Peptides against a protein of PDB entry 7UQJ. Designs and how they scored, part 122

Target 1, 160 residues: chain A of PDB entry 7UQJ
Amino acid sequence: PELYQNFNITPPRGVLFHGPPGTGKTLMARALAASCSSDERKITFFMRKGADILSKWVGEAERQLRLLFEEAKKHQPSIIFFDEIDGLAPVRSSKQEQIHASIVSTLLALMDGMDNRGQVIVIGATNRPDAVDPALRRPGRFDREFYFPLPDVKARFKIL

## One batch from the design tools (peptide; made by RFdiffusion4, then SolubleMPNN)

Design b2_p16_1_s1
Fold by OpenDDE base, seed 3:
Structure b2_p16_1_s1 (fold): chain B 160 residues (1-160), chain C 160 residues (1-160), chain D 160 residues (1-160), chain A 16 residues (1-16)
Amino acid sequence: as target 1 above (160 residues)
Amino acid sequence: as target 1 above (160 residues)
Amino acid sequence: as target 1 above (160 residues)
Amino acid sequence: SERTQLRDEAQREREE
C-alpha cells in the first residue's frame, strides 16, 4: 500500500522498465529501491534474471518464484526486480513454451495475489517489451511501463 | 499535496539521495521529475549544485536560494534537486564556515517554510551523507534518505 | 583489445558522456565498468572529477594524470572516468587558462599515447560538451560522444 | 606512495 501509495501509481502490481540495453533500467530499479529506503525504513531489494529463472531454476522455477514473493512479503517494504524479464519468453522449443507458460502463470498468480496493502513492488526490465507476455502487461500486473529511451541514437552508438 | 500524495511519503520536505558517485542519484532525481510529469501535469525540475551555491553565488547564495524556492513554488508541481549537497559543507575555512552556516540556515528556513500543501519536492544528492549538515537531515527537511548503493558487481553485470 | 572488441566500438580512446546533469552519465560509466567486469575478469574503475584535477591537484595535475593512466594500464582492463570533465575548462582567469592548457595537453598526450591494444577506456562526463576543449573531442581522444538526453517526461512517468 | 594511493583509491572505488 504505502510503497504503491508512495508511487501514487494505481498500484502496478508491477512496473515494466523497457528500453534498449544499457539505458539504466536495472540501475533505476536499484535507485528506486535505495530511494524508498530510509534509515528507519529499509527497502529490501530482490533481484532475479529472467534467464536464470529458466536456466538455474529448471523444474523449480514456480517454487522459487513463490519463495521469492514470500521472502519479499516477509521483508516488506520490498522490491522484486526481474532483469531481462523477456528472458522468461520461451526460447523456441515446445517444451520451453510449456515451461514458460507455467512460470508466467505462476508469476501472474503471484502478482494477482499480492494484497494491495502489501509493500512489495515488482519491477521487470526488458529490452524487448513486445517479447513480454501480454498477460504480464495487463492491469494489476506490469501495468505501468517505463520506456528508457536510448539517449539519442548518436549518444548510444558511442557507449556501445 | 498531490506530488507528495503521489509519493505517499510522509512528505519529506526533502529527500536525500546518498551513495557513491555514479550510483544514479541525479539520474533518479531527474527520473522522478519526469515520472511525476504527465502531458497534463508537467513537473518543473530545478537543479543546483552544492559547489555552485558556494562558488557562483558568493554573497548572493541566500538570495538565490530564496529565488529558487519562489520559482519552484511558482512553477509547482516542482522538484528542486541539489546535486552534491555535501558541497554546502564548509570547505575548511572559518569564513567558509560562516558562509556555510548562513546558507544552510537559509535552506533550513526555506524547507521549513514549505507549506505541506506545496507541490515542491527538494532532493539533495551527496556522496557523503555524513558530511551533510545534520540539521538538513532532520524531520521536515531531508528526512528521507535514499541510499544508492553501488550496484554490486553482479547487479551491474545485469545492466549491460 | 577485448574490452574494445566487446564494445565493438572503433576503440574510442575516450568516450564523452554529455547531457544535462542527472541524465545518468556517471551511472552509465559505472554500469559499463561493472558489466564488463566478470568474476573472472574484473574491470578496475578509476574515477576523477574535473574540478578535483584543478583544485586538489594544483601544480601536480599533470603528474597525477600520468600516474592515473599508469595505474589504469597496470590494472587493465580498466575504465578511467572523468566526471565533470568540463571542470577542466578554465575558470575565468588567465592563470587558470595556462593551468588548463597544460592539464589538457597532458591529457591529450596520455590519450594519444594509449596503445590501441590497451584495455583502458577513458570516459569523460560533462553537462557542457561545448565547454570541453575541442582537442579532447578529436579522433583518437573523446571521439565518441554519448548524449544523455533528459528522458522525456513521458518515459519517466512510467517508472514512478 | 602516490601510486599506492591511486591503486587503493581505485580498489576502493571498485569495492565500493
Scores: peptide ipSAE 0.000, ipTM 0.265, DockQ to the pose 0.071; fails the geometry check
Fold by OpenDDE base, seed 1:
Structure b2_p16_1_s1 (fold): chain B 160 residues (1-160), chain C 160 residues (1-160), chain D 160 residues (1-160), chain A 16 residues (1-16)
Amino acid sequence: as target 1 above (160 residues)
Amino acid sequence: as target 1 above (160 residues)
Amino acid sequence: as target 1 above (160 residues)
Amino acid sequence: SERTQLRDEAQREREE
């Protein structure tokens, strides 16, 4: 409850942080985790890089994702942060290897399978939101998006 | 209590953020302050540069440190962030001027004198952890250290 | 060409990153350098602190600036990042010693002397844009400015 | 604790 209220998100919704590299996406995810942790209620923060899940776990990426979500559920309230999620969940329409399609399907199923009363938030960060499978951006998945503009654009949004 | 639990630190422990220049040490300290601030409970963030305390307050650095810690205690929950702490508290074993030794001794005493029930966190940032007096890195002082790697190294760790 | 396009800057213009300390100015400069580096085209990143150029190179600061710009030109495409540029190029109208005026004049000449076809970007970072000589902020110099707000303000802009 | 785990994970991610 409180975790999702603090994020102003309804469970089991994911949040996509997108914007150019070095705009503070990962930093914000960590800061949010720290803010939602109270003395009474520690948040567990899980961090994975999309490319690492593919490269380190060739042939086991789906299993690793399942284990990650199980651990997050076991240690709820929790945040799963996928850095470079475009590396994990590339657009299905690309000639990308069959493995990417399987991983995307697993991640979709894991996000769809989240208990509505569960206290697991999923944050994906990407520099390329258009490289993320649109299926991940649907309601009940990464259905909230936050743009992290370059400091130049951040400056303009303040001067207006 | 709450502030230290939010940081997962036991009072009166300090945190040393170390890593190459421009790795986001100061940004992280600010993000942590912002994250621990609720609408009901604002964290007061004090920032000082080590070199500024030496250069601006020649002969008053010890008094300025005492005042800073008193203000932080008065405005608790609070964070004291020392940027470039290696400029303030250089290693005692160097032929450094008597003033540096006095400042280090004052900072040690202030950190050791922190009330265990107080809600003051001290964060030191440095590009040169080995240039910080080892006495500051002992339990009850900067007894937690976080490495901040370069973004390129952060990026390279993604390419591997 | 590509370097300047990637930064959305026309050569030989400099970029001033300004905002409170620890807002990610240096991190952004490094992230931009990393993002503009391809496997085929490495960007050379030069970093100097304004105060370091003054303090370490007393009487040689002008020569060190010239050497820095020559190295940057030799290793183009390149980025020269001046952290705390207000320490290097303080306002001429201040009662600052003759040395500051000479350094400012050298930096002005170096920026004005940049080849329009050169692939050298100059980024200055400051916490005090009003402390930077207005002559450096003219067209052909630091003629683009980017404000870096505090993370708390960045976070609030998302919570609204 | 979460911060220790974040720390240890962030350290592991750097050592890996």
Scores: peptide ipSAE 0.000, ipTM 0.302, DockQ to the pose 0.098; fails the geometry check
Fold by OpenDDE base, seed 2:
Structure b2_p16_1_s1 (fold): chain B 160 residues (1-160), chain C 160 residues (1-160), chain D 160 residues (1-160), chain A 16 residues (1-16)
Amino acid sequence: as target 1 above (160 residues)
Amino acid sequence: as target 1 above (160 residues)
Amino acid sequence: as target 1 above (160 residues)
Amino acid sequence: SERTQLRDEAQREREE
């Protein structure tokens, strides 16, 4: 939130961070959470890995998502960060259709149900934006996408 | 590379980056690879995810590790970065003992077989250093460990 | 420190991290400090914000810089990180000439006075490398510069 | 409870 506020940027409901692995997507999300927490306004940061929600909560993933969003709303201002979101919401055309469809539909409903005045920002990170369900990439959801390029060869040589 | 030279520290063959998720381990490994490739000296960066090597190459993981180290040696100076190395080399006390033991033994042999004059650096990243086999954390292997703390509240306020 | 040695890169006395705000400059500097501290060799990390040194220490900024460098030398191996260094060392052509000139001259002298064998690294971060005095960007000072690219213009506009 | 665990995780990530 404060990285957005510092730039006078209205926080999206959802932001997709995408780019090659190790480009700092998770790092930026944490930096956002940190930067948005002033001494006067602490932001609560919720981090979940997409594959972990599917694997740990088979049959309860929807309930876990609902609880996560409720807890984020209760502790607002807050950020929900999904690392490897392509693991949570794969494109509906993949063979595990029904279970994924229900999880994706739940995530869509939770993002749509966020009041625009709510101080909850959702960040998804992926190495494969094309593996994320297009329905999540629509306005009011992950309507903002951030490409994290590899630090160019030149940027790296300037650290060394 | 240069951050180590400033402190007159001899390069390890292997470096373990550990710390909470999203602390920039993968980003730093990438920044290292790029920073070490000057216009005069390009470093080849090899990145592998630990879980991907286990899952994609069941029964060939050892061969894939050998090929990776050969290719890194062929393209030296080079960096091999293992993201989520705890997924590749879990502690031998965990129930999938035999397949993991063979992969860990192969990785140990490859790290021990690196000539100290070889321009191949191995970086492992984990959120759980205690989940990495202690044999990999010995001198001549991942003998150097780098804790990536969460950007402390103070660090976050200093990013802001 | 060892990150540099591994790649046979001579440590700069000073490194300039530059790029748009929120590109992870401060985060990388912290990750560097953390990564350079092994269990056997703890690095002391000193962080200062450029504007804070000017604003908090009007008339003593030079003394504070000297004390900072002395303390860094006393606790070597160490890293001094200046966030928003353009606030500390603006280009001499800007109208607040005399006070800034003295601070810049002090910083130049401190960087020049670091013995090349000293285990003190200086990192400056800025969003505006052109606002940093060119004298600081010369060999033996901030002679290495790291561009932290925006996650693409689209990424910034999607945070925006 | 699951909700308490989520809060405690969020609090740990806030205190870290």
Scores: peptide ipSAE 0.000, ipTM 0.221, DockQ to the pose 0.069; fails the geometry check

Design b2_p16_1_s1
Fold by OpenDDE base, seed 4:
Structure b2_p16_1_s1 (fold): chain B 160 residues (1-160), chain C 160 residues (1-160), chain D 160 residues (1-160), chain A 16 residues (1-16)
Amino acid sequence: as target 1 above (160 residues)
Amino acid sequence: as target 1 above (160 residues)
Amino acid sequence: as target 1 above (160 residues)
Amino acid sequence: SERTQLRDEAQREREE
C-alpha cells in the first residue's frame, strides 16, 4: 500500500526497464529503490540476474523464484530487480528447454499471485524487450515500460 | 600498512556501506577502490555478492571465503567488496540453516584474523544494515558505517 | 561491420578495460554499449563475471562460453562484457586446475574464431591486467586496453 | 579526470 501510495499510481506488478545496455537501467532501478526509501522506511532491494537463476538453479529455479518472492514479501517494502530478465523469460516460441518454460510459468504465477496492495515492486531490466515473453508484458505483470535512451554518441568518442 | 597510511586512519577491518538500493554503494565502493589506486600502486578489487556465495558454494562457501581472503592478502593492496552482504551474513537470531551460521562464523574469523597492518580493506554493501549480523558490525570488523542517502525524488519522477 | 563502421576503427576482437576497481569500467562498458545503440539499432549486451563462469559451470564452463558467443553472434550487434575477467583468464603460469586452463583455451579459441566483420565486441574488465593471461592481450584478442584512472582523491575523503 | 566527469555527467544525466 504505502510504497505505491508514495508513487500515487495504480501499483504495477512490474516495471520493465528496456533500452540499450548501459543506459543505466540497473543504476536507475537501484536509484528508484533508493529514492523510495526514507529514514523511516527502508526498502529492501533484491537483485537477481535472469541468466543466474537459469544457470545456478537447474531444477531449483522455480523454488528459488518462490523463495525470492516470499522473502521480498516478508521484507516489505521491497523491490525485486531482475537484471537481464530476457535470460529468465525468453520468448516461449523459442524451442527452449521445458525448464525455461516452467520457470517463466512460475514467474508469471508469482507476479499474478502478488497482491497489488503489497509493497513489492518488480523491476525487470532488459536490452531486448522483444526477447521477453509477451505474457510478462501484459497488464498486471510488467505493464509499465521505460525506455532508457542512449547516452549521447559523446560517450562513445571518449572510449574510442 | 601503506594503503592505510594513505588514508591516515586507524585501519578499519571493514566498512559497511548501507542505504537505499542504488544510492551508489557499489559504485562508491568501486570508486573508492579506484581512488586508492595510483599508477605506481594498483589496488586489486574483489567483488562478491553475498547471495552468490551462499547459493553457488553450498558446503564450499567457507573455503571460498578463505580463498578470497587469501587471494586478497596475496594481491595487496586490495579491496574485498561484498555486495548484498546481508545475504551472506544475515542476523544469527534468524532460524537460518547451520550452513549460514558457519559461513558467518568463517567471515567473522577471517575479519578477526586480518592483520590490520595488511593492505586489505573489506567493504560490505547492504540495503538492510539491521539484517546484517551485529557481530559483523563490532569494532575491528565492519566498524565504520556510511549511509548512502537517496538520490533525490527527481529520479523517481523520471521513471514514473 | 556496421557496429565497427560506427566506431571508424579496425574492429578489435576485444577491449580490455583495466584500472582500479570502481573507476567505472562496468559503467563505461555499459555506457559504451548504450552509446552504440540507436533507435534503429539496438545492441544486445551480455554480461558475465569471470568468477561466476568458473564457479557456476564446473565442467560446463567451456560450453557456456561457446553458448554465450553463439548467442552474441545470433543477436548482433552485441557486446559481451566480462566483468572480473582475471577470474576467468588467470595467468597460465599459476598452478591452476586444468579446468581453468581449458576455459582460458576455449575463450582464446572463441576470440580467435570471431569474424572481425561480425558485430560483436568483447569487453573484458579487470583490476589486474597483469593477472590476465598474456595470451588474451595479444593482437586479435584483447588488443586494445583502456586505463580507467582513479576518480580523484575527493571521492576517498567522502568515504573516509 | 575527464572520464570521471563523464561518469559524473552520465550519472547526473541519469539523475537528471
Scores: peptide ipSAE 0.000, ipTM 0.180, DockQ to the pose 0.024; fails the geometry check

Design b2_p16_1_s2
Fold by OpenDDE base, seed 3:
Structure b2_p16_1_s2 (fold): chain B 160 residues (1-160), chain C 160 residues (1-160), chain D 160 residues (1-160), chain A 16 residues (1-16)
Amino acid sequence: as target 1 above (160 residues)
Amino acid sequence: as target 1 above (160 residues)
Amino acid sequence: as target 1 above (160 residues)
Amino acid sequence: AERTKLRDELQRKREE
């Protein structure tokens, strides 16, 4: 994306936006999608909520993830934004939820399967970075993390 | 705080931030809280997620709302930010959910009970303004609405 | 507008939103514009990009600024948002750019000429606060600054 | 620096 080129930054395949609720993670992801689009080159912005993928597609969440990544690839350049990704890809260490293990495994495979030349950026937003599977936070996946601080108490209230 | 003085606008007790997911509603509410705080006069920012109040405080949601408003009043000047307020105060027209009717009724009473001199602003954020009870959108409650548009296509694409 | 009255804060004529690119400065300005608008009293939001004023109006940038402020005054209550204000109002210490000196001088005069009762708020957004003329950051102009921290930087900046 | 540049360009594009 032009933003990473302009900043001489190696674009991550995946970016984890983490921080307290309402720090602007979702806004940032949308503004990323907006920043790389020109009149000639529109970026397609795909948004999914982690909990919605689990709840709406019981038993097909893996298929829906695959379809999402294929759609993003078809409509490249693209951003896939997972809001509340801690709901989609919880830490595997809780032995009980086989369902979550398959979803996480699928997401890992999809992240690993993205060609470096693919113009698909994946953004995960979470309020609980420690609830996200550490495997997703490895190089080639969500290898960049952006803490969205509670913007300082001082900095927020002067704007209004 | 200062923004409303400058515009000689009758301060709403409540402001509804509405718009597509990730348009920055929560970030804005947080930055509002930050903008009105000085070193001498800190604004206390209370944040609640609508779904969290319902899920964590089953049968006590009304009490938790009352406690939140009392705490906000005690720590005035204050902002109460309800993220996903459509989850807390769904439209009453669905006859089935008595629980939601009581919560909405309590929130209406708390909004109506705020003294005009009270330094408490309530911000509700939703992706679904039509899913918010119309009674909350009446004068003296969330009587101001802020559409958070999808950041313009141009504005989106520079971030990638 | 009303938010400032409720918090008994002296309304700034101008607010500088500063911080790294994509920290939500533009989003914040738009949501401020949104926050003060009611059904009865809409706030007019004027957005200009600093670089666009310079590039589109070569030799007439001062006139365009005057027209913008007059239009904002005519449509008060208003917000004027200057995105990339460092492009419009660079630090005068660089001896070479006479053109920028006139634009900055005009902007200073327009900021100083705003009646305290005028319902016009000016928001400047920049990624480079040190590239903004210090004269714009004095009392009666952009006398409030809001740091939009990098997402990664700590939870502090809530209320400023 | 790289993250800062990314955010600045994000911001610019939000304001356009």
Scores: peptide ipSAE 0.000, ipTM 0.267, DockQ to the pose 0.063; fails the geometry check
Fold by OpenDDE base, seed 2:
Structure b2_p16_1_s2 (fold): chain B 160 residues (1-160), chain C 160 residues (1-160), chain D 160 residues (1-160), chain A 16 residues (1-16)
Amino acid sequence: as target 1 above (160 residues)
Amino acid sequence: as target 1 above (160 residues)
Amino acid sequence: as target 1 above (160 residues)
Amino acid sequence: AERTKLRDELQRKREE
């Protein structure tokens, strides 16, 4: 929010951070969460890992996603960060189990159900944007995508 | 390299980056790899994820670790970065499968087999340093541990 | 310190982190400060914002800079991080007020007065390296510069 | 709640 506000950035409902591993996607999301937290306006930061939602909440993943969004709404202004979102919402294939399809459908509905005036931002991070369901990448969802390039070899040479 | 030299820090063979998720451990390791690469001295950066070594190389993980260390030695100066190393070398428990114990044993042997004069640095990153096998945290292995604190709320306000 | 030593990086007195806003400059500086802190060797991290030095310490900025460097020297090993250093040490122009010239001169003298064996590293961060006084970018001062590339322009515009 | 607590604890440990 503050990073967005400071740069005159209209808050997206959803932002996809993508790029090679270790490019700072999760770090940027955390920096955004804390930068949006002023002394006057604390931002609540919710973080989940895509694989953890599927593996730890088998049979309850949809409910846990709903609860996460409700909690984020209750603690506005807030950021929901999904790390490794490609693990949560893989591309819809004929081999996608119905359970995965239901989780993706629930996430889509939660993204669509966010009021644009809500102070909840959703950030998804992935190393594989092409492994994320295209339905999540549509307007009103993760309609903003951010490439995190490898810090240039030259840039790194100057940091060390 | 330079940051360690300035503080008269002896090069560890292995460095453990630990701290909460999204504190920049992987980013720092990559920044280190690239900053250690001068125009005159390119550093080769090898990155592996702990869970990928266990899951993708079932039955070959030891061989793949050996090949990784050989390749790193061949491409000196080099950095080997293990992301989520707690997934690769969890604390030895009575419930740890023999396969995991063998992988940890191989990693220990590879760390011990590094010549102190070798131009190979090993960086492990974890959110849970207490979930890393204590044998890896001994002198001559990951004998240096670096805490990545959450960017302070104040720090984040100064990042923005 | 250790990171520099491990990669045979000679200790800079000063390092300039540069790149667009939100590229993780301040975060990297904090991560460096924390990574240089081992269990055996805690590094003291001093952080100041360039604009704050000019605005909050009107008439005392030179004294505050001296005190900062003295405190950093007293608490060795230490890092001094200047965020938005372009606000502290703008390019010397015929239009630069004498006050700003004196502050820049004081910072130059402090950088030059650091013993190369001292365990004090100075990191400056800017979005505008060309707005930093070239005198600060000379050998023995901020003689190392690190570019933090934009997470893709699309990424920034979608964070925006 | 736990993450807020961990953040607050980490913040306290830095102010210490």
Scores: peptide ipSAE 0.000, ipTM 0.245, DockQ to the pose 0.074; fails the geometry check
Fold by OpenDDE base, seed 1:
Structure b2_p16_1_s2 (fold): chain B 160 residues (1-160), chain C 160 residues (1-160), chain D 160 residues (1-160), chain A 16 residues (1-16)
Amino acid sequence: as target 1 above (160 residues)
Amino acid sequence: as target 1 above (160 residues)
Amino acid sequence: as target 1 above (160 residues)
Amino acid sequence: AERTKLRDELQRKREE
């Protein structure tokens, strides 16, 4: 029950996977996409890197985010996976370039604009949850967080 | 020896983990490090990103690579994990910046300089094995390659 | 809704992870155990290989399985992970040794004997789901199946 | 075959 109640993910619009590098965040997201696919119902899996959206689409990142969400809606049921989301949506600081503020604002608006009945899940992965803008971590956005710990050797002594 | 005895892998100096983004390459490397660690024998795990070595250590990348290999030798048994190694060692082209040629040459020399009896394993991870310099993929370097599959959506139609 | 209804895992007693070798089945099981652990609530993770239970415990495998389930119950919330479960529970054939029939029968009885309110999850991993005894795949046993596919390059064009 | 064996060994080692 309770182990599964921890799996009773009331449908968050967004899920934040966080934990040290190489904890399997992306693999989990892909494995979840696969588990939800049936012969009749394919889940479409969209993947973007946060830093790639910033660097490849300078001045068009907002438009590319809109297109991504539209495409995900068109191909629902779907998962949007943002790898390294802290690279796309760093914590708002007074020293951040205006471009970051606009991109984060666009992502916030897209997350808020998701229909609760929509078959689109957004997964963000980060190694630095505290480097993700707190506005993205609010209810209706990335309102569920999953920690991916390192298989630390010390934790093995508690797992064996 | 014992690291490799636990591997029953004739000691490759380097292992290339390749596969699409988020196939768990880094997680595999970490889980291997953890599984080979005992209470008596801790594996030291060094992690570097290929692109970070290029960008953070402009003009010093070669020295930083040497220091990394020396530190790994000092802390053996150890694993050096290069994430996104294609960012560090792109395929040699006549148009490559001289800096890339020097860095790749340094990494080649460091791989060649590893004692076969040393308890240092090098793991490179890439999404683009064909973008890694073929010189790194020769015997005595990254001479073992492991493909990391995507959990493909199509194949889950047999799970539900 | 439906995407998350597919996440509404009514507590299966067992989950079968299947897919080609090295698809991250074990990694997923460990990452799930880790993600469900909090500072307050540690998940105990038991691991056994199917073939190891057969080979190491000749004539005592049934007793070892009972002890494993008792220990998992004592350390709940817990996960029992059977790697290579097809090695423990091969498809019943008229040519199978009587020992396999007894071991499979014991595992069936242990799965059936789990309290629905217990905080013990059983995960089986296999490369050969068709080599697992169908009796293990029935409701109340491994009644949820998860395929871990290979990234076929062709499927990338539907995931990009 | 060798890649598969080595994946299986890597998986086994993650498990041990």
Scores: peptide ipSAE 0.000, ipTM 0.330, DockQ to the pose 0.071; fails the geometry check

Design b2_p16_1_s2
Fold by OpenDDE base, seed 5:
Structure b2_p16_1_s2 (fold): chain B 160 residues (1-160), chain C 160 residues (1-160), chain D 160 residues (1-160), chain A 16 residues (1-16)
Amino acid sequence: as target 1 above (160 residues)
Amino acid sequence: as target 1 above (160 residues)
Amino acid sequence: as target 1 above (160 residues)
Amino acid sequence: AERTKLRDELQRKREE
């Protein structure tokens, strides 16, 4: 409640966490999940890596994304966290570009198909928002962005 | 001792840790290594990534796997941890499929060749057990599996 | 100050941290950044992954490396940390080899172009120093190497 | 010490 109020997040369908690696994007996504969970309202947190979707679900990535969103809906309220979502980005192979295009197209359709009343939030984390397909950054998808600056080393001293 | 007793792990040649990313598979593998180490019995912990084996040991992955298992045997009792073992999975390229097939074939042979009396345990971690080559999941290889569920967000509140 | 004195690191342009995964290379790089930062001298810590540079900055990796070094220079004193720098290593594709060669060539040029008076340190981390392009390991680049042995599990008990 | 503390905190965080 408070963190979402403090972030003025009326839960967008998608939130993009961006900033340098190790700034705590993944940790914050987990912390947000934890803070939004109470004894009365357990949030289910799903996590996937963009590169894992592309490289490891070769041939089934579209199906696995569908299953992930179905499972998230089944276990709502839910958070789907895509770590390194820019890892969906095509490696310079026409075959990988086609796979990427299909996977991204599936993710777009799944985000567009989320009922606004569904208690499913999607968080993407990236080190490079500009490497995320612009179609994912449009309204109704990852339409809110939070920058995670490199904490100055003193702020890192608090994290270390 | 107690953790292996509690897990009923008569040390299988291979254990597969599977579950969503960030559920602590890698951490548990390290904790298991640490907990099984005493002043009298130091375990050596080796860690490799599946994607690193495939992408980074290009051309030498088979040799590096052999060297890893030899080194683990030399420093027994040992744990070999393969993080993201499904990252050995072929990306949709005939050339990558051939490399994958050779690397997986080498890993299979190394696991099969482990003397059951050797104090070398292999732990694989994956977000997707179904993306792991079924040959690796057969008896005498990764023949025991442990699911790491997404901790409910309340269990994550303890983690943050 | 003390850690660099203790490591006899007159700040080389580049330091290679090598050793098995999870030996704390990334953690040490962060700790070094933190320890070298005071209230009076804030170090800016930049982090990138080698595989992310290759796979995710497809087509713009050279530009993003230039921007990274420019930003590091702008915010000096700075540390640029390349985690998994061997992930720049060519995957067995002529097209990926060309991309790798261009990215590595750009990184070489950027490291060579660093004014020795610039308070920008580059740290590379790898599980495999032999998979790092030998050109990156030459004087004026990653010319100092620190091995992170697998801590014995007792030494890991102190780290865990 | 700080690295141990971070790991201890990350480990406490992982064990909690």
Scores: peptide ipSAE 0.000, ipTM 0.200, DockQ to the pose 0.028; fails the geometry check

